# Designs tried in a protein design run: peptides against a protein of PDB entry 2L9B. Part 31

Target 1, 91 residues: chain A of PDB entry 2L9B
Amino acid sequence: ANFLSQKFPELPSGIDVNINMTTPAMMISSELAKKPKEVQLKFLQKFQEWTRAHPEDAVSLLELCPQLSFVTAELLLTNGICKVDDLIPLA
Target 2, 91 residues: chain A of PDB entry 2L9B as posed
Amino acid sequence: ANFLSQKFPELPSGIDVNINMTTPAMMISSELAKKPKEVQLKFLQKFQEWTRAHPEDAASLLELCPQLSFVTAELLLTNGICKVDDLIPLA

## One batch from the design tools (peptide; made by RFdiffusion4, then SolubleMPNN)

Design b1_p16_1_s4 (from b1_p16_1, 8 letters changed)
Fold by OpenDDE base, seed 5:
Structure b1_p16_1_s4 (fold): chain B 91 residues (1-91), chain A 16 residues (1-16)
Amino acid sequence: as target 1 above (91 residues)
Amino acid sequence: MSTFDQLLEFFEKQLK
């Protein structure tokens, strides 16, 4: 979207938002599984640090790119950092 | 470079 590019000019391309999250979720899960555990954990760490440093922008980004919420949840669950029940209060 | 890798790079760059 034009607004997304304007607010985050250095954000990489290729992030598509679909009203039907089934296919995107499947694709994201597949791509995440291809990454080494160390890289997955690094992603979580850097994203966490960025959200702390830019809380307002983080909210905007997650609203514009809801797939990032899925990415974060998937990484937390698959790496055993939290359980499904731990995410229920956030839903 | 995949989208995942690019996102990781984006966050790293923003933190510098």
Scores: peptide ipSAE 0.478, ipTM 0.886, DockQ to the pose 0.472
Fold by OpenDDE base, seed 1:
Structure b1_p16_1_s4 (fold): chain B 91 residues (1-91), chain A 16 residues (1-16)
Amino acid sequence: as target 1 above (91 residues)
Amino acid sequence: MSTFDQLLEFFEKQLK
């Protein structure tokens, strides 16, 4: 078991973004789009609550699973919560 | 379940 598995034992397996970023991004976007808007918003809400409750773990998770950053950004953008310009200053 | 659904369950469980 690697560090990710040990720190987040119940975390589901994710797509390996080390091979390429395009395929994982497309797959994630496609799967997200299949979910009802209410479910997408619920994901954002729960992730937000979790990051507030576990800020250090949230940083670790996002570092170890950069695809989750894409998921979050995609959901924010597609639901009109923010625009790309809002994310640029964070880069 | 999709990975998305599993992630959502993960966060929900962690918050309980």
Scores: peptide ipSAE 0.482, ipTM 0.887, DockQ to the pose 0.481
Fold by OpenDDE base, seed 4:
Structure b1_p16_1_s4 (fold): chain B 91 residues (1-91), chain A 16 residues (1-16)
Amino acid sequence: as target 1 above (91 residues)
Amino acid sequence: MSTFDQLLEFFEKQLK
């Protein structure tokens, strides 16, 4: 088991993506689009709550799984919760 | 079950 699995033992394995950013981004966006809006919003809500409850773990998770940052940003933008400019300070 | 659904359940479970 790797460090990520040890720190977050119940975290899903996910899938491998290629090194090109375009393909992973398109793949993630496509998968997210398959989920109902209410499910997308629920994900954001639970992730927000978890982040507040476990800030240090959240930082670690996002560092180890940068794809999750993309997921979160995509959901925020797609659902009109924030604008691209709102994410600039985080980049 | 998709990875997305599994992640959602992960966060929900952690919050209980």
Scores: peptide ipSAE 0.482, ipTM 0.887, DockQ to the pose 0.500
Fold by OpenDDE base, seed 3:
Structure b1_p16_1_s4 (fold): chain B 91 residues (1-91), chain A 16 residues (1-16)
Amino acid sequence: as target 1 above (91 residues)
Amino acid sequence: MSTFDQLLEFFEKQLK
């Protein structure tokens, strides 16, 4: 058991991907693209709701799991919710 | 279940 598992019980385990690597990023993008648009949007909706309800936990999760930031950004971009320029301030 | 699907379920469960 690690801190992440203790702080977020029932959080699914997964492959920790280095978002600074091109290949892992491409793999994530590919996997996301396999999901129906409706499911992608549902993910964004639920994530948004969760972050509103648990802002401190959301910050912690994003710090501990940088790949989630990439997932979120990718979903926002691919679904036309924001532009690349909109994310520049976050980089 | 993919990690993505599991993560989605996690958020849904946390909101209940």
Scores: peptide ipSAE 0.471, ipTM 0.883, DockQ to the pose 0.487

Design b1_p16_2_s1 (from b1_p16_2, 5 letters changed)
Fold by OpenDDE base, seed 2:
Structure b1_p16_2_s1 (fold): chain B 91 residues (1-91), chain A 16 residues (1-16)
Amino acid sequence: as target 1 above (91 residues)
Amino acid sequence: STFDQLLAFFEKQLAR
């Protein structure tokens, strides 16, 4: 979207915000599983740091790109950092 | 990959 590109000009291309979560979720899960655990954890760390440093931008990004919320949740669950019940209040 | 690009994106943002 124009607003997404304008607000986050350096955001990677290939992000489709107009798709449902079914197929994208499958693709995301598959791609995440291909990454080493260390890289997955690094992603969580950097995302967390960025969220803390730019809370308003983080909210905007997560609203515009809900698939990113899935990425974060998937990483938290698969790495045993939290349980499904821990994510319920965030949904 | 998109994942790698996203990771790089956050790293670049944090460096600004």
Scores: peptide ipSAE 0.522, ipTM 0.908, DockQ to the pose 0.491
Fold by OpenDDE base, seed 1:
Structure b1_p16_2_s1 (fold): chain B 91 residues (1-91), chain A 16 residues (1-16)
Amino acid sequence: as target 1 above (91 residues)
Amino acid sequence: STFDQLLAFFEKQLAR
């Protein structure tokens, strides 16, 4: 097992960090759009709670799986929680 | 789906 699997043994499979962001982002975006708004918001809530409870692990996970940053941004934008301008400082 | 599994992952982690 690689470092990712060792640090996050319960993390679901299918996350490939060796692929460019474009293809994974497209797939993620399409999958997210298929979920009800309530489920999308629940995802944001649980992710937020998890990052607060496990900040060190959250940083590690986002470094190893940068597509999760896209997921977060996509959900925030799609659900009208933030604007594109709010994300500019992070770019 | 990966999304569902990821959501479950966070929920399980929070329950630990």
Scores: peptide ipSAE 0.527, ipTM 0.909, DockQ to the pose 0.489
Fold by OpenDDE base, seed 5:
Structure b1_p16_2_s1 (fold): chain B 91 residues (1-91), chain A 16 residues (1-16)
Amino acid sequence: as target 1 above (91 residues)
Amino acid sequence: STFDQLLAFFEKQLAR
């Protein structure tokens, strides 16, 4: 928690989830579904752009916040950008 | 929401 705040001081709070991802995944999925499709796509676009601009920081962030990987995958699947089979090589 | 805050975070980072 302290390391995350030190490395990403401008990162918003409240993103932490417990180690048991079953319930957090369901909660995140529900919250994502409440957002308009256009906002979901904008999130993907900005996140993709940021990861390209800061690849090393992106790896660190995704390691420290694995829920963000779930968010990205869920958004790709629910918006029909990719299929489950497309994500298998990345698992 | 946290989602909106994350979106704002990435937008701010890209604006630098």
Scores: peptide ipSAE 0.532, ipTM 0.911, DockQ to the pose 0.493
Fold by OpenDDE base, seed 3:
Structure b1_p16_2_s1 (fold): chain B 91 residues (1-91), chain A 16 residues (1-16)
Amino acid sequence: as target 1 above (91 residues)
Amino acid sequence: STFDQLLAFFEKQLAR
């Protein structure tokens, strides 16, 4: 198993780290838009809870899977939870 | 979908 699978053995398959984020980002955005708002908000809630409970693992996961950072940002923006300017310091 | 699986992952982790 790769490092990601070793550190997060329960992480589902199908999360690919692509060298080019353009296509993955576009695909993710499209897939996210297909999910009901309630499900999108639930995702943010559970991710936030997990991040608070496991901050060190959260950092590792986000470093290894930068697409997850995009997912989070996209969900925050599309659901009006934050604005683009709020994310600038993180970019 | 990957999204659904990822959501399930976080829920499962929090339930441990």
Scores: peptide ipSAE 0.526, ipTM 0.909, DockQ to the pose 0.469

Design b1_p16_2_s2 (from b1_p16_2, 5 letters changed)
Fold by OpenDDE base, seed 4:
Structure b1_p16_2_s2 (fold): chain B 91 residues (1-91), chain A 16 residues (1-16)
Amino acid sequence: as target 1 above (91 residues)
Amino acid sequence: STFDQLYEFFQKQLQR
């Protein structure tokens, strides 16, 4: 298993996306929604703490896996932690 | 959609 799977098991496994039928964002959203709220929040907490402790590694990871930025943002939004306007200045 | 826009926004930010 890769780093993400081991470190953040709360994340769903990657799946192939049929871009002709849906957008990657929609697929990510649907997969994340399958996880309990508690699991979603746990991921956010762990990821936040990890990024604080390992900022350079976090940047590299987010560059390697840009969808992870979306994951984080979506979870913040859907769980009512942030609004889009809150994230724009930080992105 | 909002999510599509957000996804694109973050991707653009990473493409520095």
Scores: peptide ipSAE 0.039, ipTM 0.568, DockQ to the pose 0.039
Fold by OpenDDE base, seed 5:
Structure b1_p16_2_s2 (fold): chain B 91 residues (1-91), chain A 16 residues (1-16)
Amino acid sequence: as target 1 above (91 residues)
Amino acid sequence: STFDQLYEFFQKQLQR
């Protein structure tokens, strides 16, 4: 959580949820929607660059912080980068 | 692994 907040300040603070829980997921979606589109896109850009530079660490981080997978998926959907059908195999 | 799949998916989508 501290690492994420430090490295990616564009993220809303206090996100720590089980992606399988409906209520926490809705809360995350709501918090993400409060951020301007340019901030959302900036996060995606930074996350893309970081994961490209640190692929092994990225996999470990996604395992350690499953909520980050939800965040990324949500941002991809809401910004029109992918469709729900694209995510079905990964859900 | 599941997380490998997610990583690959995100990389592909973010590069679009």
Scores: peptide ipSAE 0.109, ipTM 0.676, DockQ to the pose 0.047
Fold by OpenDDE base, seed 1:
Structure b1_p16_2_s2 (fold): chain B 91 residues (1-91), chain A 16 residues (1-16)
Amino acid sequence: as target 1 above (91 residues)
Amino acid sequence: STFDQLYEFFQKQLQR
């Protein structure tokens, strides 16, 4: 198992995606939605704490695994922690 | 979709 699977077991395991059938975003959304709310919130908590403790490693991880940023954003939105308008202006 | 846009947004941000 890779670092992400070990450190953040709340995340769904990686799977192959056929882009002809769905977008990566749709697959991520679908897999995340299968997790209980408490598991989703636990991930957010752990990830927040870890990024505070290891900011340089966090940047490297997010650069290596860009989809993790999407995961974080979606979980914030779907759990009502922030609004789309809080994120889109960052572009 | 909104999530597609967010996905692309974060990918672009991390390609710096």
Scores: peptide ipSAE 0.048, ipTM 0.578, DockQ to the pose 0.042
Fold by OpenDDE base, seed 3:
Structure b1_p16_2_s2 (fold): chain B 91 residues (1-91), chain A 16 residues (1-16)
Amino acid sequence: as target 1 above (91 residues)
Amino acid sequence: STFDQLYEFFQKQLQR
């Protein structure tokens, strides 16, 4: 129902994190892994296009939702699109 | 884990 869910339906829905059993990063990774590769790539494509078209909004969104930066980074890494060293200068 | 470290890294970067 929120902006992210509507604009990027490829993203998994938010879930509650039990800090006694896992970390937010682990939960994000787990949920992303449940999505087919095609869906993951589609999200990356749409997100890249949107960020290029709306750079100011993208910056604001990433600042407001830092988990989205992790999501993007993980998807880039796990799909072999870039390496960790490629992301460091952009952080 | 590597991804925990990456998440922490991004969190810190956004705070700068």
Scores: peptide ipSAE 0.043, ipTM 0.566, DockQ to the pose 0.039

Design b1_p16_2_s3 (from b1_p16_2 with E7Y V13Q)
Fold by OpenDDE base, seed 3:
Structure b1_p16_2_s3 (fold): chain B 91 residues (1-91), chain A 16 residues (1-16)
Amino acid sequence: as target 1 above (91 residues)
Amino acid sequence: STFDQLYEFFEKQLEK
């Protein structure tokens, strides 16, 4: 948490989740579902642009916040951008 | 929401 705040001082604090896989998935999916599809896609685009512009920072962020990897996968699947089979190797 | 905060974070970073 200290390293994360130092490297990304403007990053929001976020919310801790338990180690169970089901609970975080349900929570994230629920929050994403509250946003319109257009907003979801724009979020994905902004994240994609940022990762391209800051690849090393993106890797660090995803390692420290694995929830964000799930968010990205969920957005890709729910918006029909990729299939479940495409993400199996990443699980 | 946390979603909105992350969204704004990425937007701010891209402006730098």
Scores: peptide ipSAE 0.338, ipTM 0.843, DockQ to the pose 0.511
Fold by OpenDDE base, seed 1:
Structure b1_p16_2_s3 (fold): chain B 91 residues (1-91), chain A 16 residues (1-16)
Amino acid sequence: as target 1 above (91 residues)
Amino acid sequence: STFDQLYEFFEKQLEK
């Protein structure tokens, strides 16, 4: 087992980042887009709550799966939670 | 789906 599997044994396998980092992000975003907006917001809330409860794990997950950062940013923007200008300093 | 699995993962972690 690799470090990702060891650190997050219950995390779904997903798509190998070695193929293309954008592909996993696109797939997650596509599936999210099929859900009602309220479900999308609940997803963001659960992720936010998880990062608060597990800040070190959150950092590790986003480092190992950087595609999730893209998905999160997209959801924040598309749901009007933040503006593009709010993310520019982080780019 | 990938979304459902990830959503369930976060929910499960928060239950701990």
Scores: peptide ipSAE 0.320, ipTM 0.831, DockQ to the pose 0.598
Fold by OpenDDE base, seed 2:
Structure b1_p16_2_s3 (fold): chain B 91 residues (1-91), chain A 16 residues (1-16)
Amino acid sequence: as target 1 above (91 residues)
Amino acid sequence: STFDQLYEFFEKQLEK
């Protein structure tokens, strides 16, 4: 949407994906899986830091791009950083 | 890649 581009003008241009949120999330996860674990963890770290530094922007981004929250949760679980119970309150 | 672009995006935002 135009709002997304206006809110995040420096956000990289996306690629057309299926309307089903599962598909976009799977595509992102697939790309992340091509990176070493250390890079994945650094991504999570940078995302975490950005979220803390820009909480309002983070909320907006996650609302507009819920696939990102799904991928983030998946990475946390897959890397053993969090357990399912830790994420239940966010559901 | 999209991942690299997103990673750079977050890094750039943190530099502001």
Scores: peptide ipSAE 0.326, ipTM 0.833, DockQ to the pose 0.501
Fold by OpenDDE base, seed 5:
Structure b1_p16_2_s3 (fold): chain B 91 residues (1-91), chain A 16 residues (1-16)
Amino acid sequence: as target 1 above (91 residues)
Amino acid sequence: STFDQLYEFFEKQLEK
């Protein structure tokens, strides 16, 4: 298939979203809100651990799937771990 | 859900 499927063959396909920027963000936020806070925190923990263990793969994944950056920021903000001002230097 | 599948993906990758 495409480079993403070749680089990460076990990565789930996901779903198609509208081409504009607002709709995908709203859809992702909605899906995250369906999960309990405990599950959201565990997700952040697993992603953090994987990123540390596979830094080069993590960079590739974030380049190919920019929505994951939004996921990370959304989870940090909605769970009160970070404030908007804390993320400005990283934007 | 896609969220659950992605969660499982990270867990599996950490086992390798």
Scores: peptide ipSAE 0.337, ipTM 0.841, DockQ to the pose 0.521

Design b1_p16_2_s4 (from b1_p16_2 with E7L V13Q)
Fold by OpenDDE base, seed 2:
Structure b1_p16_2_s4 (fold): chain B 91 residues (1-91), chain A 16 residues (1-16)
Amino acid sequence: as target 1 above (91 residues)
Amino acid sequence: STFDQLLEFFEKQLEK
């Protein structure tokens, strides 16, 4: 098993670090767009809670799976939680 | 879907 699988053994198999960032991000984004707003918000809530509970793991996951950062940003923007300018400092 | 799997992942992690 690679490092990602070792660090996050229960991570969905759909996350593959050997694939370019853009394609997975686009795929996840398209799935997100099909979900009801309440489901999108639930995802953000659970991700937020997990990040708070496991900050080091969260950093590691986002470093290893940068496409997840894109997805999170898109969810924040589309749900009006933040604006584009709010994300600039993260770049 | 990948989205559903990720959601489940976070939910499960929070139960630990």
Scores: peptide ipSAE 0.374, ipTM 0.853, DockQ to the pose 0.603
Fold by OpenDDE base, seed 3:
Structure b1_p16_2_s4 (fold): chain B 91 residues (1-91), chain A 16 residues (1-16)
Amino acid sequence: as target 1 above (91 residues)
Amino acid sequence: STFDQLLEFFEKQLEK
């Protein structure tokens, strides 16, 4: 058990932080690309709803799992929800 | 998959 598991006890064990933050992001991105667009959009929808319902937990999760920020950005871009320029202020 | 598990996580959290 670690702090992440304690803060989010029902978080899947596959979500963790390793020495290379890019590797988990790329792995998730690869899995996302295998899913239908409708499923990708559903993921974004549920993530959005969860972040709105639990804003403080969302901030904590994104700080502890920076790879999730990358995944979210990629989903937004891939599905045409935003452009690269829209993400510049967040970088 | 990791994706499926994460999606399920958010769905379950929203039910609580």
Scores: peptide ipSAE 0.372, ipTM 0.852, DockQ to the pose 0.572
Fold by OpenDDE base, seed 5:
Structure b1_p16_2_s4 (fold): chain B 91 residues (1-91), chain A 16 residues (1-16)
Amino acid sequence: as target 1 above (91 residues)
Amino acid sequence: STFDQLLEFFEKQLEK
């Protein structure tokens, strides 16, 4: 088993860090866009709650799965929760 | 979908 599966044994399959960042991001983004806004917001909420509860693991996950950072930013922008300028300090 | 599975993952982790 790779480090990702060892660190997060209950993480669902389909997230492969050995695939380039763009491909997984596009796939996940496409799936997200097909979901109702309410479901998209629920995803953001649960991810936010999880990062608060497990900050060290959240950092590890985002480093191992950079596509998740892209998807999160896209959801924030698409749903009007923040503007591009709001993300500049994070760059 | 992968989206649904990820959502469930975070929900399950929060229940621990």
Scores: peptide ipSAE 0.374, ipTM 0.855, DockQ to the pose 0.537
Fold by OpenDDE base, seed 4:
Structure b1_p16_2_s4 (fold): chain B 91 residues (1-91), chain A 16 residues (1-16)
Amino acid sequence: as target 1 above (91 residues)
Amino acid sequence: STFDQLLEFFEKQLEK
């Protein structure tokens, strides 16, 4: 098993850990677009709660899967939760 | 889907 699987044994398989986040992010984004807004917001809520409960694991996951950062940012922006300027400090 | 699986992952983690 790779490091990601060892660190997060219950993480679903099929997650692309490519250092280039463009392709994986686009794939996830396309899946997001298929989901109702309520489901998208639920995802954000659960992800937020998880990151607060497991900050170190959250950092590790986002470092290993940078595409998730892109997806999260996209969800925040498209759902009007924040603006681009709000994300500048995180860039 | 990957999205659904990730959502389930976070939900399950929060159940612990």
Scores: peptide ipSAE 0.376, ipTM 0.855, DockQ to the pose 0.537

Design b1_p16_4_s1 (from b1_p16_4, 6 letters changed)
Fold by OpenDDE base, seed 1:
Structure b1_p16_4_s1 (fold): chain B 91 residues (1-91), chain A 16 residues (1-16)
Amino acid sequence: as target 1 above (91 residues)
Amino acid sequence: KTTFDLLYEFFQKQLK
């Protein structure tokens, strides 16, 4: 098990993706949606706390795993915590 | 291309 799976067991495990059948975003969204809302919120809580406590490590992790930023954004959106318009200004 | 595809690409660009 890697760091992510150990630290954030709420995340779905990585799986192989056939790009002819789906996009990475679609696969991530699908796997996240299979998790109960409670588990999704638990991840957000833990990730927020961890990034606050370990900002340099968090930056490094997100640089290595851009998909994790997508995960966070989607969970914020799908759980009604923020709106798309809240993310657009980050560009 | 879905909204989520756009978001995915957006965050990939931000982290490059």
Scores: peptide ipSAE 0.029, ipTM 0.557, DockQ to the pose 0.043
Fold by OpenDDE base, seed 5:
Structure b1_p16_4_s1 (fold): chain B 91 residues (1-91), chain A 16 residues (1-16)
Amino acid sequence: as target 1 above (91 residues)
Amino acid sequence: KTTFDLLYEFFQKQLK
């Protein structure tokens, strides 16, 4: 559909969110957690490699889609790759 | 837009 879905098929598809029942952040976190661990790790690997190869494009993408910072941080934390204290200095 | 608004739009549109 768009660049993100085509380049990173490991990401979940977009769905409607009932804000009256939960927060968008909680829904996104829940959908990410539905993906197998290996798929989550594959996204992190591919995103890491792409950002290294295309740093200017990566900056532009994160400015356009700041939600990707949330996705990346969430996956790093939930997979035990880093702790909250590791990210605080970078925020 | 708030952070929650941006996340909402991302979840509905950006990943489709």
Scores: peptide ipSAE 0.027, ipTM 0.530, DockQ to the pose 0.067
Fold by OpenDDE base, seed 4:
Structure b1_p16_4_s1 (fold): chain B 91 residues (1-91), chain A 16 residues (1-16)
Amino acid sequence: as target 1 above (91 residues)
Amino acid sequence: KTTFDLLYEFFQKQLK
């Protein structure tokens, strides 16, 4: 078990991606959507709290794993918490 | 690595 899977079990497990049939972004969005809304929101809450408590570690993690930023943004957008315009200033 | 490479790797390899 790794840090992310242990700390944030709400995240999708690893799967094979056939980029000839779909894009990685589409696949991630699809896999995230398979999780119940309550699980998605739980991840967001836990991740938010963790990043607030450990900002330096959070920066390091997101720099190491930029795709996690996509996951977070996607969940914020699909759950209606943020609009695209809300994220533009942060990009 | 491109953005799509990184997204692809998200599912191919779990971050330790």
Scores: peptide ipSAE 0.031, ipTM 0.526, DockQ to the pose 0.065
Fold by OpenDDE base, seed 3:
Structure b1_p16_4_s1 (fold): chain B 91 residues (1-91), chain A 16 residues (1-16)
Amino acid sequence: as target 1 above (91 residues)
Amino acid sequence: KTTFDLLYEFFQKQLK
């Protein structure tokens, strides 16, 4: 298993994407929605703690895996932890 | 724009 799967098992596994039928963003949203709320919140908690403890590694990971930024943003919004206005300056 | 539109744009910008 890769680092993400091992460290954050709450994340969906990678899946095939039919680019003629959907976009990566749509697929990520769909897969995240399949996870129970408690699992989504668990990921956010663990990711927050890890990024605080390893900020340099976190930056590198987010640069390498930009989809993880989308995951984090969507989970923050859908679970009511932040609002769209909080993320607009970062977009 | 909807929340999804903003998230999608955010995601696309991260990919650039």
Scores: peptide ipSAE 0.027, ipTM 0.546, DockQ to the pose 0.038

Design b1_p16_4_s2 (from b1_p16_4, 6 letters changed)
Fold by OpenDDE base, seed 5:
Structure b1_p16_4_s2 (fold): chain B 91 residues (1-91), chain A 16 residues (1-16)
Amino acid sequence: as target 1 above (91 residues)
Amino acid sequence: MTTFDLLYEFFQKQLE
């Protein structure tokens, strides 16, 4: 068993990406876009609150699942919370 | 249920 499965037993395993047809970024964006704005914002809120309450676990999760960093940025940008220029200093 | 749904549920459960 790996650290990810042991530390985060309820984390979904995800799906494979066929790189000949799409990219992980496109798949993530597509999945996010399937949800209404209210659900997207609630997801972001829950992730934000969890991160604040469990900073060590959050760091571990983001290191092992870098796609979640993309999810966070995508949600901030597409919902107009941030502009691309706002994130440049953090890149 | 999509991967997004599962992630959403995961975060909700972490806050319970």
Scores: peptide ipSAE 0.060, ipTM 0.615, DockQ to the pose 0.647
Fold by OpenDDE base, seed 4:
Structure b1_p16_4_s2 (fold): chain B 91 residues (1-91), chain A 16 residues (1-16)
Amino acid sequence: as target 1 above (91 residues)
Amino acid sequence: MTTFDLLYEFFQKQLE
């Protein structure tokens, strides 16, 4: 098992994205949209709190699963927590 | 169980 599987055994394996039919960003947006706003916000809150409490683990997770950065950005943007300009310096 | 659900539950457990 790789580092992620060892450290986070309950982390889902994910799914493949057919880049000829969609993009990872589109897939992320569609999956997030399936959840109510309240759930999205609660997820974001919990993720935020987790990253603060476990910064080293968070860095490892985001390095190995960069799609989660897109998830975070999408949630921030779609829920009006920040604007695109706020994220530009982080890109 | 969707990927989102698994991640959501994961973070819930981490904060418990």
Scores: peptide ipSAE 0.215, ipTM 0.755, DockQ to the pose 0.530
Fold by OpenDDE base, seed 1:
Structure b1_p16_4_s2 (fold): chain B 91 residues (1-91), chain A 16 residues (1-16)
Amino acid sequence: as target 1 above (91 residues)
Amino acid sequence: MTTFDLLYEFFQKQLE
């Protein structure tokens, strides 16, 4: 078993994205937008708290699943916590 | 259950 299977047995495998129909970014924003702002913020808080508690695992997870970085960025932007200009240096 | 729901539940369980 790979690192993801062992460390994150409850992590969903995700779904295929057909780039002829949509983009990963659109899928991410669509899924997030289906949830109330309260739920979005709770998700962000849980993720941030988890990354603080498990920094090495978090780095490994984000390296293997870079789409989760887009999730974080989207949540920060859409909830007014961060501005686009704050993320430009990281692009 | 959507991918978001699964991720949400995952992080909830990790911090219980």
Scores: peptide ipSAE 0.119, ipTM 0.666, DockQ to the pose 0.602
Fold by OpenDDE base, seed 2:
Structure b1_p16_4_s2 (fold): chain B 91 residues (1-91), chain A 16 residues (1-16)
Amino acid sequence: as target 1 above (91 residues)
Amino acid sequence: MTTFDLLYEFFQKQLE
């Protein structure tokens, strides 16, 4: 927690998930789906550009916030950029 | 503001 706040001071804290009513995956999917397609694609583009420019930071971020891997996968799938089968090797 | 909005803003700032 301290490392995240120091390395990524602008990173949002996230929200608690009521596991009796939903799952983290459902919550993420729901939040993403609330955004227009153009916003989703813009976010994905910026995230991809950032990860290319800062690969070490990206690795650290994804290790500490693994939900972002699901975010990326969900955005790729729901926007038709890749298929489920394309992500199987990464599972 | 949702968590997604905050993430979106975060990544926008990282590219500034």
Scores: peptide ipSAE 0.099, ipTM 0.653, DockQ to the pose 0.656

